# Peptides against a protein of PDB entry 4M9S, part 56

Target 1, 135 residues: chain A of PDB entry 4M9S
Amino acid sequence: SRGLVGVECITPYSYKSLAMALQRCVEVLSDEDRSALAFAVVMPPGVDIPVKLWSCVIPVDICSNEEEQLDDEVADRLKRLSKRGALLSGKRMPVLTFKIDHIIHMFLKHVVDAQTIANGISILEQRLLEIGNNN

## One batch from the design tools (peptide; made by RFdiffusion4, then SolubleMPNN)

Design b1_p17_1_s3 (from b1_p17_1, 12 letters changed)
Fold by OpenDDE base, seed 2:
Structure b1_p17_1_s3 (fold): chain B 135 residues (1-135), chain A 17 residues (1-17)
Amino acid sequence: as target 1 above (135 residues)
Amino acid sequence: KLEEIYEQARTAIKPYV
């Protein structure tokens, strides 16, 4: 399994250079923001995902059991990530959503542990079922 | 396996986006 070397990115920059830049961006993140970014790999790229769905996978330790407070904390983390260049893109209208780009997603797929990704997706699916059953 | 899991996740998310 060749790591980042075999991936072609549609960018004016080489993939290696982009990866290095992204790595530096990751290194300066807080632990909580870096954790949030890691779990962003669980989401499909190029899709505007509502904060509620992000809250299904982004780990939060200290927030209230209230869903609204959880969503607010998650939103704050995602907002900080969106300010770090190409990590995420946010939209406020009509609903607050965040999107991970294909290039960033591809980067994360190579740097995040595969088992972590699989576990995150499993958790997402479980929580989505719970949301669906309660609606 | 990972790609299949991603497709499952995408399908699961689709009703909510």
Scores: peptide ipSAE 0.247, ipTM 0.823, DockQ to the pose 0.037
Fold by OpenDDE base, seed 5:
Order: structure tokens, then sequence, then C-alpha cells
Structure b1_p17_1_s3 (fold): chain B 135 residues (1-135), chain A 17 residues (1-17)
């Protein structure tokens, strides 16, 4: 299954100094990485989440519908985000997981459209159910 | 091990959604 249709999170946002700094960091991302970051808000903060679950919400456009390819593409995006300071943190061992911190998550909640978040959560729920039924 | 992490993550996500 494919991820969500990407939504760019570049918006004029200035409240706290930290938020301003984060907004600046987001603006320098590529469009695809910024979109991935936006949908990271769907995930609960502070949780090490495997790439397979990230693939449920990260919007990617791949030639093949193979889950392996999807996971690889998602992993690449998340890796790039993890290289941008505190946007994401990744663990390679024992299992490849990524985590969004609370601070970043709070920021995203303010800059990502609420309906987009709601839709993303709904899709996540559906896909999690499907994954669960197949395991 | 991978499956355990997967299930733990799913369980953690469920209350959030």
Amino acid sequence: as target 1 above (135 residues)
Amino acid sequence: KLEEIYEQARTAIKPYV
C-alpha cells in the first residue's frame, strides 16, 4: 500500500523562537522530505516505530507496489530527516526504527493542517488493521 | 525480535489514534 498524498508543511509560522527555528529548518528540506516530515505528525511522539509502520503514512511515489520498495524509500526519507538535527532519531540496531520527539511533534501539530492530520490518522488506523489481520 | 518491536509499536500507536 502507498502512503498519503504529500502535503507541504511550509507555512508562515512564528510563535516561539524554537518554532521559528524549526520552521526555518523545514523550509530548507526538499519537497519530498518536507512532506514526509509533515506526515510524521501522525505518529505518537517518543516511540521507536519500525519503518513498516512509517510506510503507512509517509507519502511516497514508487514505480513498484512492492512493500519492500516502499519501505526502502520511506527509510531513505526518514534517514535524511534524521540527519537534520532533532527532526527524527533513528536506530539501526537491532531493528531499523525512527522516532519523532515531542518538541518536533508539537511543532508539526501547529503547522500541519488539522484535517490532514485527521485523515492521516484514519488511514493509519485502516492500514494498521489490515497489517494486523495479515499477521 | 522484529515482530515484537512491530507489535509494541502498534500497541503504542493504538491509543494515540
Scores: peptide ipSAE 0.170, ipTM 0.771, DockQ to the pose 0.034
Fold by OpenDDE base, seed 4:
Structure b1_p17_1_s3 (fold): chain B 135 residues (1-135), chain A 17 residues (1-17)
Amino acid sequence: as target 1 above (135 residues)
Amino acid sequence: KLEEIYEQARTAIKPYV
């Protein structure tokens, strides 16, 4: 397994605003996809992020610890999220990347537990260092 | 190529970590 323990997103928002609409979208996600979305908040908005970096923070407990398999699973989750309107935007060329929009990021920043965000950032930092050292 | 993209992403993420 890799990443953080899966987190279920619960928001107090009513269905009368953009936030409410987003909340509804979140609620219909699978637990795994919802967890992936939650940890997407760790990434800077508006930046095309390679799947490898996403895999640093998105929890995966089904696949082996082989990087290729982890990346594939993460990519699948992110791809599903990208099909949910503005949740994520994917690019296939030149490399597979995903981007979180500012609006979605702002939403997540307010509904995801602060400690979860902090832990995710910490883990990302650590794994980024590892990636940097291995190259 | 790919490495450059990673470095760009890392640089972009750096202020958040």
Scores: peptide ipSAE 0.167, ipTM 0.768, DockQ to the pose 0.034
Fold by OpenDDE base, seed 1:
Structure b1_p17_1_s3 (fold): chain B 135 residues (1-135), chain A 17 residues (1-17)
Amino acid sequence: as target 1 above (135 residues)
Amino acid sequence: KLEEIYEQARTAIKPYV
């Protein structure tokens, strides 16, 4: 899977059982969904993030000429993750958003490759600047 | 509301970027 370290998750003892459960959840994901989950680590935990911002970091292999289609594809992936336990929490109103909780975020910080995290943050920063400039 | 959500998200993301 893109961005994930294929090694045992190292977590505090207090989260050992949770980490094991989460590892099992991650293992059964498709490569596509697992990749999306990996890049969720770029987002701050506990914050309702609009799909547009998620689309800045979630990799999509399908080249779409329409930004709206890109957002829809990202949303579909995030929706699947939200249905898989507590990986993500989605809200449809007033605007479609997704949130990663602190525990999941902490887990991802230990299992996602550091370079992948850094690259994702860099890409997010760049795209946020672009959005700001075009607004 | 949308713009407010974006601003809140950006503010929250700032410490990470």
Scores: peptide ipSAE 0.162, ipTM 0.769, DockQ to the pose 0.034

Design b1_p17_1_s4 (from b1_p17_1, 11 letters changed)
Fold by OpenDDE base, seed 5:
Structure b1_p17_1_s4 (fold): chain B 135 residues (1-135), chain A 17 residues (1-17)
Amino acid sequence: as target 1 above (135 residues)
Amino acid sequence: KLEEIFEAARTAILPYE
């Protein structure tokens, strides 16, 4: 089962304007949205990623085994993130996708814990294998 | 496509040049 990870994004670059601005944006997020943002570092920047793939790494706390509900919950979080400046860019049509910008991705690489990043990659790999085996 | 995305993700985690 997937659980929420309490990850906070604290930038060591307190004197860089970009980092400061992004830090402020991150600080006002809810814990769950901040966690979702943290795991966004796992995705390749500049690529429109379908929600299904995001759901492989974004931790959600839902009491349902329905895959669609999982995707919907993830989508809601990503939508909220996309409304927070340039954190994510969403496209609703023709297929719902979200993209992380290179700058944001670079920021996250510096502020997200290395173990969290490693775990996220591992989780993504595992989930993709599972999806592949079930198709 | 999924595998390609994974590889891209893995590559993206590497230090930027």
Scores: peptide ipSAE 0.407, ipTM 0.845, DockQ to the pose 0.044
Fold by OpenDDE base, seed 1:
Structure b1_p17_1_s4 (fold): chain B 135 residues (1-135), chain A 17 residues (1-17)
Amino acid sequence: as target 1 above (135 residues)
Amino acid sequence: KLEEIFEAARTAILPYE
């Protein structure tokens, strides 16, 4: 399974200008969407990432759904994030991808706890190895 | 391609000396 138990992101910082606006955006997210945003810090900024790869690190509760349905759930979360300011940029064509911008990525590096970041990288590595072994 | 993305992710997020 590509899903994992959700982790809540806490953003205690209050800044001026853009940082303050981003903090406000994060605070009004649902717990699920905020967790998805937290793990978006794992992805390299400025790169159009396919949903398949996002699904390796975006936390989704364990369910009996098929893997394809799990990818759809991840896509829905990413779509919601993309509708809130510049948190993510989505593209439908030629393939469905999402991108995190550098400034958002930098913000997340400061507000997501270091252990969550480290875990996210480890999870991504593990999932990629599994995908490689099964192909 | 996947390995390149992983390396980019590592470089972007992990601390380095």
Scores: peptide ipSAE 0.405, ipTM 0.845, DockQ to the pose 0.043
Fold by OpenDDE base, seed 3:
Structure b1_p17_1_s4 (fold): chain B 135 residues (1-135), chain A 17 residues (1-17)
Amino acid sequence: as target 1 above (135 residues)
Amino acid sequence: KLEEIFEAARTAILPYE
């Protein structure tokens, strides 16, 4: 299956059915993976985003001070999410990227609390400024 | 590119029309 990419919900019934299915998928996730999914709402849907940018917003509690280990941990979480059907789509070549679908993004906008979204946007902005200054 | 990604993210969080 190609997931939900290219699928448009045009009926209220279809939307409710998909929302219920997605809620069930979220409920069976680990706390860490569910947290990562929540912050995925910060990313623009339909865009292949490199792991480096995901690592700007995905929270990691236990990691070394080395950037490489942070990216690896984030990548592992995103990989697990990508194995849950339509939650994320990953590409390994030429560069490891992950993409959130429009339907999933719309779902997350309604279930993730507003403060978490606001914090995520602020964190992303700050990290991007730092990357820009150091580049 | 980075600025474009941020602006796209910000725009996507707004209510859909």
Scores: peptide ipSAE 0.407, ipTM 0.844, DockQ to the pose 0.056
Fold by OpenDDE base, seed 2:
Structure b1_p17_1_s4 (fold): chain B 135 residues (1-135), chain A 17 residues (1-17)
Amino acid sequence: as target 1 above (135 residues)
Amino acid sequence: KLEEIFEAARTAILPYE
């Protein structure tokens, strides 16, 4: 487990239609899914990102150290997010990927605290280095 | 490819124009 703490998204744009809709979507998420959504801000918008890369930053507290199980857990969270409005878009072929749109990404950049964003980037960097060194 | 995605991610966290 990575021991990452979940983050809730709170927006100051409560009376704007888009922000209101997104806020409502965020509020009904589980703590785990909401945390996953927060760290989605780390990913570049408009890019189909493989689950393996998502697993580098999505916090998972209880799972096996096996990559497959980690990926499966992450995938399940991302799948749930993809069913909530425009939060994420999933593709199954040729490889399971998820994409965050620019609008959602922009929203997250405003509601996720800067430290969380910075931490997410650092975590991604470290995980990628580890993956690279193991290849 | 992974590095490219990382760089894209790093760039994306910057303020949008």
Scores: peptide ipSAE 0.405, ipTM 0.845, DockQ to the pose 0.044

Design b1_p17_2_s1 (from b1_p17_2, 10 letters changed)
Fold by OpenDDE base, seed 3:
Structure b1_p17_2_s1 (fold): chain B 135 residues (1-135), chain A 17 residues (1-17)
Amino acid sequence: as target 1 above (135 residues)
Amino acid sequence: SMEEIVKRANEHLKKVL
């Protein structure tokens, strides 16, 4: 039985309006925050993802070799995204996590470049392997 | 799937963090 993914029939008009609204939100982001949002496409929608895992795919140029600073910078970016049009949903307890909603994720799948998606997947896989080897 | 990998990673990290 092929699970009918209930395609919420967003009317073409509502879809266009939503897409336009989201596009406007994306356009006003900084380059760094926009990049972070782009790589959010590799995360499963509707799942609370810990900052450490986000840090595997969010590109951050940090001058310091301290891993703690990486997580803090990533967290700050994700917090900003959560405040802008609810692009992400943050949760502080029990662990700081961020979640991408299905609607936002669907939008990103259509607007993020395929190569960026592929790169994000590759980066995530590599970083997960590294994490697995260090634990 | 990538989704399953991320899910497993998340579950693992939730135990560690």
Scores: peptide ipSAE 0.130, ipTM 0.730, DockQ to the pose 0.029
Fold by OpenDDE base, seed 2:
Structure b1_p17_2_s1 (fold): chain B 135 residues (1-135), chain A 17 residues (1-17)
Amino acid sequence: as target 1 above (135 residues)
Amino acid sequence: SMEEIVKRANEHLKKVL
């Protein structure tokens, strides 16, 4: 397990309609889903990212070491996020993917804690290296 | 900067995709 990182999003754009709406969406998330959303900041915006790659950065506290179970748990979190406004856009065919839009990504870059971003990148780099070595 | 860090992450992901 990789543990969960608690994240609260505080934005300086509190009175702007978009930021307010996004903040409300974030506030009603579970801690797990909010953590998942925070780590979405490391993903390139506007790109359909397969769940496998999301699983490289989304922290999961309690799951099996089996990749399939990890992916399923990650997918469930991302699915919940995709149902919240414009947080994520999911596609099922040909492969289950999720995309973060530029606007949401920009929002996250401003509100996600710097340490969380740094951690996400470090985790991603490590996991990508591992995947690369196993291919 | 955080911007640079995110950019680096994005570049990594683009290579994997």
Scores: peptide ipSAE 0.214, ipTM 0.787, DockQ to the pose 0.035
Fold by OpenDDE base, seed 5:
Structure b1_p17_2_s1 (fold): chain B 135 residues (1-135), chain A 17 residues (1-17)
Amino acid sequence: as target 1 above (135 residues)
Amino acid sequence: SMEEIVKRANEHLKKVL
């Protein structure tokens, strides 16, 4: 059992209090943004990840098959997350990237369903393999 | 590469599940 109690965190807040605060932030998100945040757990924390890689795991419902539209929709979701409680950190220049910090990542590892995490990892690995084969 | 970093991170993540 991955309990929140007793976990040390590098924050001025106790892990429990931080988790409670983050939970409140998550609860006010839209379903789409909350889903995007959940899948952020599969990314390595502290790394500026290009939107293209985020698009490999974040599910979007778009009518177009164009990759650019997919990336734009994903970017919009990630931007919203970055504006809400600093759940993500975005950089626009020189390349649009988003980063999940270690603290948020640790939180997600505790609250996101294990099967969701496993599926997200599997999907990412598969997509990365496909991208690698096409380059 | 970024791909390798993500892959390795995911492998690590699997271990902590």
Scores: peptide ipSAE 0.174, ipTM 0.768, DockQ to the pose 0.046
Fold by OpenDDE base, seed 4:
Structure b1_p17_2_s1 (fold): chain B 135 residues (1-135), chain A 17 residues (1-17)
Amino acid sequence: as target 1 above (135 residues)
Amino acid sequence: SMEEIVKRANEHLKKVL
């Protein structure tokens, strides 16, 4: 089941320009997009990650349990995040991938709660094992 | 580590997708 509770990011940063800018960007996101961004913290920064791997951790509650539809919904969320400049970088060729920058990743490490991070890691590892077993 | 798992999975998936 992909029904993860939506996560809101709360920043502990002092009013530094970068933190303020990022916080403002996060605040204007929808709950769904903000949750997707939060779970991006479990991905290694600077790596082009295929949508299939993103779909292992991004919570999706609305679409059917069909893998293709789940991937499409995840891709749409990540695309929206990528339209907000530095949050994510999308690449379409040769495979649709998204990458989180080191600075954004570092920011998320400070504003995403530890339990969410831990859960995201556990979910990712579990899903990767399942993918490996099904191949 | 989680990071290594993700990297390996990424490399694998890039080949099959």
Scores: peptide ipSAE 0.125, ipTM 0.751, DockQ to the pose 0.027

Design b1_p17_2_s2 (from b1_p17_2, 7 letters changed)
Fold by OpenDDE base, seed 1:
Structure b1_p17_2_s2 (fold): chain B 135 residues (1-135), chain A 17 residues (1-17)
Amino acid sequence: as target 1 above (135 residues)
Amino acid sequence: ELEEIVQRALEHLKKWL
């Protein structure tokens, strides 16, 4: 599957303290990277998540339906996010994983549209069922 | 096990909304 169409879920807003700093980081992202960050809210904070699971919810509408290409595109987006301060942390070994911390997750819970969060949850739940049935 | 962790987190997030 090519994944999901990108959604603009994070809008500029004046915050104080840490939220203000994070908002500035989000504002300089491309639309596609900001969309990827928005859907990161559905991942459990503090857990190293394989790219395979990220690809279940990160919107990608450019690559083919080939799983390898999808994973590569998702990985590239997550890598860019990991280079933007504390937005994500990545590990290449032993398996390529990305992690969102609790502070970033808390920020996203308040700035990502509630309907988008709900949709992301539904999509990931469905994908987990499919993975479970195929394993 | 990882899938279960994710599922539990989703349930928590749904209740928060």
Scores: peptide ipSAE 0.646, ipTM 0.942, DockQ to the pose 0.041
Fold by OpenDDE base, seed 4:
Structure b1_p17_2_s2 (fold): chain B 135 residues (1-135), chain A 17 residues (1-17)
Amino acid sequence: as target 1 above (135 residues)
Amino acid sequence: ELEEIVQRALEHLKKWL
C-alpha cells in the first residue's frame, strides 16, 4: 500500500488553554510533520495502529516506492510527532505502533480543514478495501 | 479485527463532517 503524496496542510486554531498549547506544538513542526499530524485525524483515537496502516494516509513526498522505505519514512515522522509532546504515543513492542489520544483527535477534528479530512477518509477507505481483497 | 475498527471510526467521522 502507498501513502499520500504531495499533500500539505495548515492547522491554525486558537481557543482555550489546552487548544492553545496544542496549537503551539503544531506551529513548531516542520511542514511535513504538520501534514502527517493532520492526516492522523482519520485514525481511530485510543487505538494502537501499526505503521503499515499509518502509511496508507501519511503523505510522503520524497522516498522510494518500496514498502520498507515507505514505512521507515512514515515511522520517522510519527516518531518525531511522539517526541513533540502529547501528539502521539509510540509503542515498540510487540509491533511498532502509534496511537492518537482522544484529546488530540478532538483538537484535530476542529483545526484540520474538512476537505483534508474527507480526502484522508477516502484514501484510507480505498486502501483498506485493497488490503481486504488481497488477504 | 483492526481493519473493522478503523472502518467504523471512518464511518463515524464521515457522519461528523
Scores: peptide ipSAE 0.645, ipTM 0.942, DockQ to the pose 0.041
Fold by OpenDDE base, seed 5:
Structure b1_p17_2_s2 (fold): chain B 135 residues (1-135), chain A 17 residues (1-17)
Amino acid sequence: as target 1 above (135 residues)
Amino acid sequence: ELEEIVQRALEHLKKWL
């Protein structure tokens, strides 16, 4: 398995309309999709990120260790998230990418626990080093 | 370049924590 298990986004800001709306969207997600969303906080907001980089941090427990299959699973999760309003924006052309909105990113910064964010950063940094060494 | 953008974002996020 990859990444952290049991990550959930819960907002303490129940009186903020934006937070309430986003919380509602998060609550209806599956545990896996919610976890994927949580780790989206480590991505730069407003940047189209290819699935390959998303797969560096998004936890995957079901598929095999084959990188291609991992990317496919990640892509599926991100696609589902992109169907949930403004959570993510997907582009198929010219390359399949997903982008986290600044507003969503700001939301996640406050509702994802600091340790989870730190862990996500560490995971992504490690994977980036590995990618860099293989290029 | 993209990896560098991501890395810079991570550094920024670290400082925010």
Scores: peptide ipSAE 0.647, ipTM 0.943, DockQ to the pose 0.041
Fold by OpenDDE base, seed 2:
Structure b1_p17_2_s2 (fold): chain B 135 residues (1-135), chain A 17 residues (1-17)
Amino acid sequence: as target 1 above (135 residues)
Amino acid sequence: ELEEIVQRALEHLKKWL
């Protein structure tokens, strides 16, 4: 299966000093990492989300029939995001998870294109349905 | 249960849009 086409986050947001700092962090990201961050907006803030669920919405430029390869690529991107300070928080044990906090989520709600958010929601809903049907 | 949490968050986000 082919991964999602990435959509970049809108970075020109300087409403507050905190937003300016976050904008700087976003601007130095690679295109693929910035795209991953954009789609993080659809995740519930404050919740540790396993990589498997992240992989439902994070765009990847790989074509594989193996879910593990997709998860590895997604994990690498999320790890890079977590290294950029407050963008994401990662936990390795007992399961590799990543969490977006409320502040970052609020930021993304305003700087990510509305259509991108809507698309991300639709994609995640579809994937959740598929997961639910297959389990 | 996690899926339900995510679903609720999505519904909330849709209403915000």
Scores: peptide ipSAE 0.645, ipTM 0.943, DockQ to the pose 0.041

Design b1_p17_2_s3 (from b1_p17_2, 9 letters changed)
Fold by OpenDDE base, seed 5:
Structure b1_p17_2_s3 (fold): chain B 135 residues (1-135), chain A 17 residues (1-17)
Amino acid sequence: as target 1 above (135 residues)
Amino acid sequence: SMQEIVQRALQHLKEVL
């Protein structure tokens, strides 16, 4: 089992206390934003990831099949996450990117369901393959 | 490329899960 006890964290707070604080932040999120945050676990921590790559794993319910609308919806969710307890860090210039920090990523690895993580990885790998084949 | 970075990170993630 992936327990929170005994995990070292680079924070002024104990890992347990940090986890509790993060859990509270997660609990107040909408279902959509919480889902987006969960899938953020499949991204490498500490890397500024373009929205296009985030859109490969963040589930969105949109009426349009246009990629731009997908990216915009994903960006909106990620922006909300960045405004809530700095769960993500966004950069608008020169390219819109979002980054998950290592601490948040470690938290997610412990709390996100293993099957969700596995599915997210599989989806991302598939989408990346498709993107690569189309370039 | 960013794609390569993500793929490498995913491989690492699989190893720590």
Scores: peptide ipSAE 0.163, ipTM 0.772, DockQ to the pose 0.044
Fold by OpenDDE base, seed 2:
Structure b1_p17_2_s3 (fold): chain B 135 residues (1-135), chain A 17 residues (1-17)
Amino acid sequence: as target 1 above (135 residues)
Amino acid sequence: SMQEIVQRALQHLKEVL
């Protein structure tokens, strides 16, 4: 387990149509999915990111240390997010990827706690370093 | 590589935060 705590997205833009819609989407998420969404902020917007990279930052508490099981759990969360409005866009071919749009990314940058963002970045950087060293 | 893309994006993100 990674021991990452889920974060709720609270927007100060509650009366703006976009923010309201996004807020409603966030509110109906499970704690796990909401946490996954929060950490999506560390990904570059507009880029199709493979699940393996998502798994570097998406917190999973109950999962085997096997990469395949981790990826599957992460993929399931991301799939659920992709079904909620415009939170994520999934592609299955040639490899399962998920993309965060610029608008959603901008929203997350404003509503996700700065420390959470910083932690996510640090974790991602560390994981990428580990992956790079293993290749 | 994808890693390079992510690293560049992360660097940008750190700069704007």
Scores: peptide ipSAE 0.183, ipTM 0.787, DockQ to the pose 0.040
Fold by OpenDDE base, seed 4:
Structure b1_p17_2_s3 (fold): chain B 135 residues (1-135), chain A 17 residues (1-17)
Amino acid sequence: as target 1 above (135 residues)
Amino acid sequence: SMQEIVQRALQHLKEVL
């Protein structure tokens, strides 16, 4: 199934904030990539997460509900994010994974709305349990 | 395994978030 309905990542920081560089990175993202970044906040930081798990929360509206297509689209978004500084760290081998670091995660916790975070966590937990039960 | 990753992710989620 597809992830959460996309929401925009909104930052309350000004250009005078200590997070100015990260704010600039967020501002230049496409709407889709910014949405993906927002939902990255619900992932545990410092963990290499497979694309399949990212697809639980990254919203994708342009592809079919085929799992492979979903994962590919999610991977593309995450790859773009990984090329923007320290937003994500990607690993291609042995399994394609992405990791959010603690600093970026802390930033996101301040710029993503609390309701989105709460809902995303709940959905992630539910989907993870479902995946776990199917293995 | 995927199961192991899921369990680890769940545990970390509870601890970090």
Scores: peptide ipSAE 0.187, ipTM 0.791, DockQ to the pose 0.034
Fold by OpenDDE base, seed 3:
Structure b1_p17_2_s3 (fold): chain B 135 residues (1-135), chain A 17 residues (1-17)
Amino acid sequence: as target 1 above (135 residues)
Amino acid sequence: SMQEIVQRALQHLKEVL
């Protein structure tokens, strides 16, 4: 008896409804939070990523010379995104991490401008190299 | 490592985009 693995076929209607709901969630975000969400597309979906790595790609105008403030500001943005339509999933233990779900990531991949994605990738690569050289 | 995971994901994204 071959168990029919029920392929949950997301009907085209379900997909359209989900996309519309996500679009509405994005439209009500602040410019800063929307920008943060856009750059989240460069992260691998389904992976708990520490704030330190998020801070490599999330654009923050640093008013202060303290690197510690950057992580806090990034964390605050990610926390806000996690509270709005579960755009991200936060985990506090053992280390503060955030995860982008596959569905959200797929949505972003289609709606975020290609140049923004390319820039985000370039920035992340540069920052990762810097982190690697300092360790 | 997390860096390796991110790099692999980025490479995949570059291939899909």
Scores: peptide ipSAE 0.163, ipTM 0.773, DockQ to the pose 0.050

